Peptides against a protein of PDB entry 3V4L. Designs and how they scored, part 329

Target 1, 386 residues: chain A of PDB entry 3V4L
Amino acid sequence: GQPLAKDKVALLIGNMSYWEHPKLKAPLVDVYELTNLLRQLDFKVVSLLDLTEYEMCNAVDEFLLLLDKGVYGLLYYAGHGYENFGNSFMVPVDAPNPYRSENCLCVQNILKLMQEKETGLNVFLLDMCRKRNDYDDTIPILDALKVTANIVFGYATCQGAEAFEIQHSGLANGIFMKFLKDRLLEDKKITVLLDEVAEDMGKCHLTKGRQALEIRSSLSEKRALTDPVQGAPCSAEALVRNLQWAKAHELPESMCLKFQCGVHIQLGFAAEFSNVMIIYTSIVHKPPEIIMCDAYVTDFPLDLDIDPKHANKGTPEETGSYLVSKDLPKHCLYTRLSSLQKLKEHLIFTVCLSYQYSGLEDTVEEKQEVNVGKPLIAKLDMHRGL

## One batch from the design tools (peptide; made by RFdiffusion4, then SolubleMPNN)

Design b2_p30_3_s4 (from b2_p30_3, 12 letters changed)
Fold by OpenDDE base, seed 2:
Structure b2_p30_3_s4 (fold): chain B 386 residues (1-386), chain A 30 residues (1-30)
Amino acid sequence: as target 1 above (386 residues)
Amino acid sequence: MEKEEEEEKKKKEEEEKKKLEEELVSMDPN
């Protein structure tokens, strides 16, 4: 019969906004496109941008809690990285210059932990450079991996080589994602699918002799990303996993705020990523005696590091949101919260209405505090241990 | 005709390749 997955879970990490290293662009689009494709494949996807070392460790720990016997686990990483002695290191955004193995996440350590979960399939898609880091002389003493015959690595590049992004009109895609996205939905054994992606990359005149996909696999079974999930969660563990994932993807409900002046504001929320949310405000009712009124959001939790200069924009694009702007309502003010993983408390903020009456020169202000609880990834409490 | 179309196609492929090479950025931090 066709193999069945007990469940399918993916963690996607895209690091771009490095503190001490060159900024990347491709991880934004690549994580977004891959998220949408894996969701069509019935994966439970956690998508995270711009994680610190601590936040990456916690994201991996939460991902490992979603893994169990016969679950398909997929880890995607796009960002800076290196390979020393056959060990792949993912570089967090807060990594020092130079970075070392102590500042980075070892993929082979994550694989070891995934093997302890008795997973049905382990897929690693690593969109990072594989150059040696000559500032890190650490030889990791890794424990011997178990022989599980269910591991697939897709490396965007060869050992000791660079990965590349293509920059178009202010957006970028990784070379790997450019070819992977066209094949990812195919009902093929994952190693056959990746081999076809490698052939497509090898036919491209851009990548020929610069970047080539490396496939490393122990996969003995015919497993595909298209393999159906087993029906209704029969185990307590599967129910807990489904509830945990659902909590991490719950948006606040849209609200209708009523001000004393009779103005009504709609407050809405949209997810760009598991740690990135857009707040939008619109005036849905205005009394005729009010000639001008503006509704803006302010007083965000300090943990979110929201610059007021980037809040309350007339377009999603002015906030740095280029991907979900088509799905957002028009004629709003938009605010992008890009660091929801940092939220320790409930998301409490102020909606301020500034307005003017006909025949009065003075501007009047009304304020309402809004508590929307912990949105999206903030429900997982990725700061447990600070 | 056929040679001119093949040269024009090759020139267009080379211009498109060159444009795409100008847009190719290494993800190396160094």
Scores: peptide ipSAE 0.366, ipTM 0.696, DockQ to the pose 0.577
Fold by OpenDDE base, seed 1:
Structure b2_p30_3_s4 (fold): chain B 386 residues (1-386), chain A 30 residues (1-30)
Amino acid sequence: as target 1 above (386 residues)
Amino acid sequence: MEKEEEEEKKKKEEEEKKKLEEELVSMDPN
């Protein structure tokens, strides 16, 4: 019969805004495009940008809680990385220079933990460099992997080689994602799909002799990313998994704020990633006596590290939001919250209305505090280990 | 005409190729 997944869960991590290392661009677009494709494949997708070591560990732990017997697990990583002795290390954004294995996440350790969950399929898509780190002399004594015959690695590059991004027209794609996205929806065994992606990359004159896809697989069964999810969640664990995923993707409801001057503001929310939200404000009613009127958001929790210079922009693009701007309402002020994983408490902020009456020179301000609870990934208490 | 259009098309493809080669950035941390 056709293989069935008990469920399908993906964790996508894109690290680009490194503290002590060169900044990347491709992970932003690559995580977003892959998220949209995996959602069309009925994956439960958690998409995270710019994680610290601690935040990456917690994201992996929360991902492992979503895994169970016969569940398909997919881990995608785009960022800096290295490979020592066949062990792949993902580099967090807070990693020191030079970094070591103690500052990084070992993919083979994650694989071991996924095998303990009796998963139906384990897919790793690693869009990182695979050069040796000569500053890391640690040979991890990894426990022997179980013979599960359900593992697939897609490496963006060969062992000891670099991965590349294309920096065209302000948006960058990784070379791997550029070819993967065209094939990902095909109803093929995942190793056959990746082999076709490898052929497409091999035909590209840009990557010829610089980057080639490597496939490492023990997959004995004909499993595909297109494999249907088994019907309604019958187990308590499946219900908990569905509830946990739904919580991580719940946006705040849009609000209509009314000020004493008679101005009405619409406050709205959009998800760019599981840890990235856009807040937008619009004036929906203004008394004719008010000639100028602006609605700013301010007083965010300190844990979010919101620079006021990047808040309250006239376009989504001025906030660094290029991907969801088409789906946002026009004529708003936009603010991008990029670190929702850091939020320990409820998201409380101030909406400040600044306005001027006809025939008065003085600007008047009114303020309202707004509590939207824990948005998106902030509902996953990634901080529960402290 | 046909040969000049093929040469101009090849020249555009070679310029676009060269532009794309200049836009390839390594993800190496070094």
Scores: peptide ipSAE 0.359, ipTM 0.718, DockQ to the pose 0.613
Fold by OpenDDE base, seed 4:
Structure b2_p30_3_s4 (fold): chain B 386 residues (1-386), chain A 30 residues (1-30)
Amino acid sequence: as target 1 above (386 residues)
Amino acid sequence: MEKEEEEEKKKKEEEEKKKLEEELVSMDPN
């Protein structure tokens, strides 16, 4: 019979905005495209951009809480990384220069923890460089992994080599994601699917002799990402998992705000990632005596590190949101909140209505405070330990 | 004619390859 997954869970991490290292571009598009594909495959996807060491540890811990016996776990990482002695290290955005294993997450440690959950399948997709870090002489003494025949590693590049991104017209894909996305929905054993992706990369004149996919697997069963989830979540654990995932993906409801001047605005919310939300404001009613009117968002929690210069843009693209702009209402002001994992409290902010009456030169302001609770990943309180 | 068209095609493929090579950026921090 076709294998059945008890459930399917994915954690996608894209690190690009490094503090002490070169900035990347591909992780933005790659995490977004992979999120949409894995959702079509009935994965519960948590997608996170630009995580610190502490935030990455907490994201992995929350991911491990979603894992259980017979669950398919997929970890994708795009960012800086290295490989020492066959151990893969994911580099957080706050990693020092030079970084060491103590500043990074070891993928093989995550695999050990996934094996303790008795998962049905463990897939690691690592879109990072695999060069040795010569500043880290530590040999991680990893405990012997359990012999589980349910592990697949897809490395974007071969051992000791670089991974590449394509920087074209402001959007970039990683080379790995460029080929992976074309095959990811195929009903094939995951190792066969990745082998076909490796062949496509090897045929491309761009990647030939520069980047080659490496597959490491211990997979005794014909498991695919297309494998159906076992029917209605009958277990208490499956219900808890569904509730935890649902909490991490709940957007605030759209609000209609009414001001004393008779202006009505719509305040809306869109998810770009599990930790990235776009707020948009639109004027839905304006009295005829008001000639100019704009609705700004301001007074965000300090924990979100929002630069006011990047808030209240006339286009989503001016906020750095190129991916969801097609699904957003037009003729709004847009603000991108890119660090929702830092939010300790409720998201409280001010909507400021600036307007002018016909025949008055002075601008009038009305303000309304808005509390939208904890949006998206902020419900998991990933920052409780700081 | 056929050899000149094959050389011009090969030259265009090399120029397009070179342009695409300039768009490839290493994800290595070093």
Scores: peptide ipSAE 0.338, ipTM 0.704, DockQ to the pose 0.633
Fold by OpenDDE base, seed 5:
Structure b2_p30_3_s4 (fold): chain B 386 residues (1-386), chain A 30 residues (1-30)
Amino acid sequence: as target 1 above (386 residues)
Amino acid sequence: MEKEEEEEKKKKEEEEKKKLEEELVSMDPN
């Protein structure tokens, strides 16, 4: 029969906004495109941008809680990285310059933990450089990995080589994602699919001799990303997994705020990523005696590091939201919350209505506090332990 | 005709290559 997955779970991490290292662009689009493709494949996808070391550790720990016997686990990483002695290190955004293994996440440690879960398939897609870090003399004595027949690595580049992004019109894609996206939905054994992606990369004149996909696999079974999820959640663990995933994807409900002046505001929410939300405000009703009115969001929790200069924009693009802008209502004010993982408490903020009456020069303000609970990834309490 | 189409195709492939080479950025942190 066709192999069945007990469930399918993916963690996608895209690090771009490094503190002490060159900024990247590709991870934004690559994580977004891969998220949409994996959702079409019935994966439970957590997508996270710009994680610190601590936040990456917690994201991996929460991902590992979703893994169980016969579950398909996929980890995608796009960002800075290195490879020392066959160990792959993902570099957090807060990594010092120079970084060392103690500042980074070792993929082989994650693999060890995934092997303890008796997963049905483990896929690692690593869109990072694989150059040696000469500032890290640490030879991790990794315990011998269990001999399992369910591991697949897709490395965007060869050992000791660079990965590249293609920058076009202010957006970028990684070279790996450019070819992977065209085949990812194919009903093929994952190693065959990745081999075809490697051939497509090898035919491209741009990548030829610069970047080549490396596939490592112990996969003895025919397993595909298209493999159907086993029907009814038969276990308490499957219910818990579904609830944990659902929590990480729950948007606040859109609300209609009514002000004393008779103005009505629609407040709406959209997810760009599991840790990135767009808030939008629109005037739905205005009394005729009010000539001008605008609805601003303000007084955000300090933990979110929201610069007011980047809030309340007339377009999603002015917030840095290029991907979801087509699905957003027009003629709103937009605010992008890019660090929802930092939220310790409920998201409480103020909606400020500024308005002017006909024949009065002075602007009037009314304010309403809004509590939307913990949106998206903030429900997982990734800060448990600080 | 065929040679001019092949030269124009090759020139377009070189321009597309050059444009795409100008768009290739290393993800190396160094």
Scores: peptide ipSAE 0.361, ipTM 0.688, DockQ to the pose 0.580

Design b2_p30_4_s1 (from b2_p30_4, 13 letters changed)
Fold by OpenDDE base, seed 4:
Structure b2_p30_4_s1 (fold): chain B 386 residues (1-386), chain A 30 residues (1-30)
Amino acid sequence: as target 1 above (386 residues)
Amino acid sequence: KKEEEEKKKEEEEKEKLAEPDKLVSTDPQL
């Protein structure tokens, strides 16, 4: 019979906004598109942008809590990285220059931990450079991996080679995701699917002789990303996993705020990623005596590092949100919260209504404090160790 | 024939108007 997944869980990390390293662009689009595809494949997807070392460690730990016997685990990483001595290192956004293995996450260590969970399938998709880091002479002594015969690595590039982005004026995929996305939904053994992606990359004139997919696998069974999830969660562990994932993806409910002047505002929330949320405000009712009114969001928690110059924009794109803008209501003010993993407390902020009455020159302000609890990934309390 | 040559020219002109996708290395050691 076709293999069944007990569940399917994916962690997608896209690091772009490096502190001490060149900024990337492709991880934004790649994580977003892969998230949408894996959701169509019934994966529980955690999608995270721009993680520090500590935040990456916690994201991996939370991902490992979602893994159990017969669960399919997929880790995707797009960002800076290197490979020393056959160990792949993912570079966090706060990594120093030069970085070392002590500043980075070792993929083979994550694989060891995934093998302890008795997973049904372990897929690593690594969209990073695999060039040696000559500033890191550390040879990680990893324990021998278990012979589980359920492991697949898709490396976006060959060992010792660079990965490339397409320099486009707009949003573009990385090279790997450009080809992966077209095949990801195919009902094929994951190694066969990746081999077809490798062939497609090899036919492309841009990548020919510059970047090639490497597939490294120990996969004895015909497992596919399309493999159906085993029916209703019969175990307490499956219920806990579903609750943990749901907790990390719960948006605040849309609110209707009523001001004393009789203006009504809709406050809405949209997820771009598990750590990225858009707040939008719209005026749903205005008394005729009010000639102008705007609804601003302000007074955000300092941990979110929100620049007011990028808040309350007339378009999602002006906030840096190009991906979800089609699904957002029009004619709002938009604010993008891109670091929800940093939120230690409840998301409390102020909705400020600025308005003017007909025949009065003075602008009036009314304010309402809004508490939306811990949105999305902020519910995981990734900071509980501080 | 002429319409196929015009379509092929419009595709070649669309391919020429697409600035050649420049690959940029993601190697931070550059």
Scores: peptide ipSAE 0.301, ipTM 0.640, DockQ to the pose 0.285
Fold by OpenDDE base, seed 3:
Structure b2_p30_4_s1 (fold): chain B 386 residues (1-386), chain A 30 residues (1-30)
Amino acid sequence: as target 1 above (386 residues)
Amino acid sequence: KKEEEEKKKEEEEKEKLAEPDKLVSTDPQL
């Protein structure tokens, strides 16, 4: 019969805003596009940008809680990385310069933990450099992996080689995602799909002799990303998994705020990633005696590191939101919350209405506090332990 | 028609004036 997945779960991490290392651009687009494709494949996708070492560890731990016997697990990483002695290391955004293996996440350790979950398929897509880190001669003592015959690695580049972004004036994919996205929805064995992606990358004049896909697999069965999820969750563990995933994807409900002056504001929320949310405000009713009015959001939790220079913008793009702007309502003020993983408490903020009456020179302000609970990934409490 | 062909030519010229796709390494050691 056709193989069935018990469930399908993906963790996508895109690190680009490094503190001590060169900033990247492609991980933003790559994680977003891959998220949308994997959702069409009925994956439960957690998508995270710009994680610290601690936040990456917690994201992996939460991902491992979503894994169980016969579940398909996919880990995608786009960012800085290295390979020492056949071990792949993902570099967090807070990694020191130089970094060591102790500052980084070892993919083979994650694989070991996935094998303990008795997963149906383990896919690693590593869009990072594979050069050796000469500042760390530590040989990881890896325990012997179990012979599970269900492992697939897609490395964006060859061993000891670099991965590349395409530098455009606008948003562009990394090289790997550029070719992967065109084939990802095909009903093929995952190794066959990746071989076709490798052939497409090999035909490209830009990448020829610079970057080539490496496939490493022990996959004994015909498994595809298109494999249907097994029907209704019959186990308590499957119900817990579905509830945990649903919590990480719950947006605040849109609300209508009414001010004493008779102005009505619509407050809305959109997810760009599991840790990135856009807040938007729009004036839905204005009394005719009010000539000018604007609704600003302010007084955010300090843990979110919100730069006021990027808050309350007339376009999503001015906030740094280039991907979801087509799905957002027009004629709003927009604010991008890019670090929802840092939120320890409820998201409480102020909506400030500034307005002017016809024939009065003085601007009047009214304020309302808004509590939207824990949005998206903030429900997972990825700070439990600090 | 002419304005749509001129806009389409300006978009094709903006796409042609896009700097040639430059590969940037994601190597953190650069």
Scores: peptide ipSAE 0.316, ipTM 0.651, DockQ to the pose 0.410
Fold by OpenDDE base, seed 2:
Structure b2_p30_4_s1 (fold): chain B 386 residues (1-386), chain A 30 residues (1-30)
Amino acid sequence: as target 1 above (386 residues)
Amino acid sequence: KKEEEEKKKEEEEKEKLAEPDKLVSTDPQL
């Protein structure tokens, strides 16, 4: 019969904003597009941008809590990386220059932990360089992996080779995602799907002889990303998994704030990623005696590192939000919270209303504190180990 | 018709004058 997944879970990490290394661009678009495709495939997707070593470790631990017997696990990584002695290392954004294995996450260690969960399928999609790091002579003593016939690696490039971005004027995919996105929804064995992606990369004049997909697989069964999830969660573990994923994806409810002057503000929230949220404010009612009226958000938790110069913008794009701007209401002020993983407490902030009455020169301010609890990924408390 | 063909030629000329998609390595050691 067709294989059934007990559930389907994906962790997508895109690292771009490195502290001591060249900044990347493609991971933003690649994680976003892959998130939308995997959601159409009934995956529970956690999508995270710009993680530190500690945040990456915790994201992997939370992902492993969502894995169980017969669950399909997919890990995607886009960022800097290297391969030493057949071990793949994902480089966090806080990695020093030079970085070493002690500053990075070993993919083979994650695979070991996924095999302990008795997963139905393990897919790794690694959109990173596979060059040797000559500053790291550490040979990780890996325990012997279990022989499981359910592993698939899709490497964006060959062993010892570079991965490439396409330098376009605007938003562009990495090379791997450019071809993967066109095939990902096909009802094919995952190794056949990746082989077709490799053929498409090999036919393209841009990528031919520069970047080639490598497929490493032990997959003996005809498993596809399209494989249906088994019906209603009958196990306590499946219920817990669904609840943990739901917590990591719960947005704050939209609020209507009423000020003493009679101004009404709509406060709304949108998810760009599991750790990236847009706050938007709009004036929905203004008394006629008020000639000027601006509503802005301020006093964010210090852990979020919100620069006021980048808050309260007239467009989502001015905040650095290019992907969800079509789905946002128009004529708002927009603020992008890009580091929700850093939030230790409730998201408490101030909505400030600045206004002027007709015939008065002085501006009046009214303020309301808003507590929206822990939004999105902040519910998982990815900082509980500090 | 003529304005749509001129716009389509200007878009095709902008696509041809777009520098051929430059591959940039993601290797931080470069």
Scores: peptide ipSAE 0.318, ipTM 0.651, DockQ to the pose 0.322
Fold by OpenDDE base, seed 1:
Structure b2_p30_4_s1 (fold): chain B 386 residues (1-386), chain A 30 residues (1-30)
Amino acid sequence: as target 1 above (386 residues)
Amino acid sequence: KKEEEEKKKEEEEKEKLAEPDKLVSTDPQL
């Protein structure tokens, strides 16, 4: 019969905004497009940008809590990385220069933990460089992997080779995602699908002789990303998993704020990623005696590192939000919260209305505090291990 | 004047679109 997944869970990490290393661009688009495709495949997707070592460890631990017997697990990583002695290392955004294995996440350690969960399929998609790091001679003493015959690695490049991004003036995919996205929805064994992606990359004049996809697999069964999820969640563990995932994707409800001057503001929320939210404000009612008014958001929790110069923009794009801007209401002020994983408490902030009356030169301000609880990924309390 | 500035903007946008896709290494050790 067709194989069934008990459930399907994906963790996508895109690291771009490195502190001590060159900044990347492709991971933004690649994580977003892959998230949308995996959602169409009925995956429970957690999508995270710009994680520290600690935040990456916690994201992996929370992902492993969603894994169980017969669950399909997919890990995607786009960012800096290296490969020493056949071990793949993902580089966090706070990694020192030079980085070492002690500052990085070993993919084979994650695979070991996934095998302990008795998963139905383990897929790793690694969009990173695979050059040796000559600053790290540490040979990881990895315990022998179990022979589970359910492992697939798709590497964006060959062993010891570089991965490339396309310099375009606009939004562009990385090389791997450019070809993967066109095939990902096909009802094929995952190793056959990746082999077709490798052929498509090999036909491209840009990548020919520069970057080639490598597939490593022990997958003995005909398993596909299209494999249907087995029925209603029958186990207590499946119910807990569904509730944890749902909590991590719950947006705050839209609010209508009423000021004493008679101005009404709509406050709304949109998810770009599991750790990235857009706040938007709009004037929905203004008394005729008020000639001008604007609604600013301010006084955010210090843990979010929000620069006021990047808040309250007239367009989503001016906040750095290029992907969800088409789905947002127009004629708002927009603020992008890109570090929701850092939020320890409730998201409390101030809405400030600045306005002017007809025939008065002085600007008047009214303020309201807003508590929206823990939005998105902040509900998982990724900090519980500190 | 306005039509020449719009044409020049469309030509600059076409020239920016006509830059050949350059592959850049993502190697942080470079």
Scores: peptide ipSAE 0.314, ipTM 0.650, DockQ to the pose 0.541

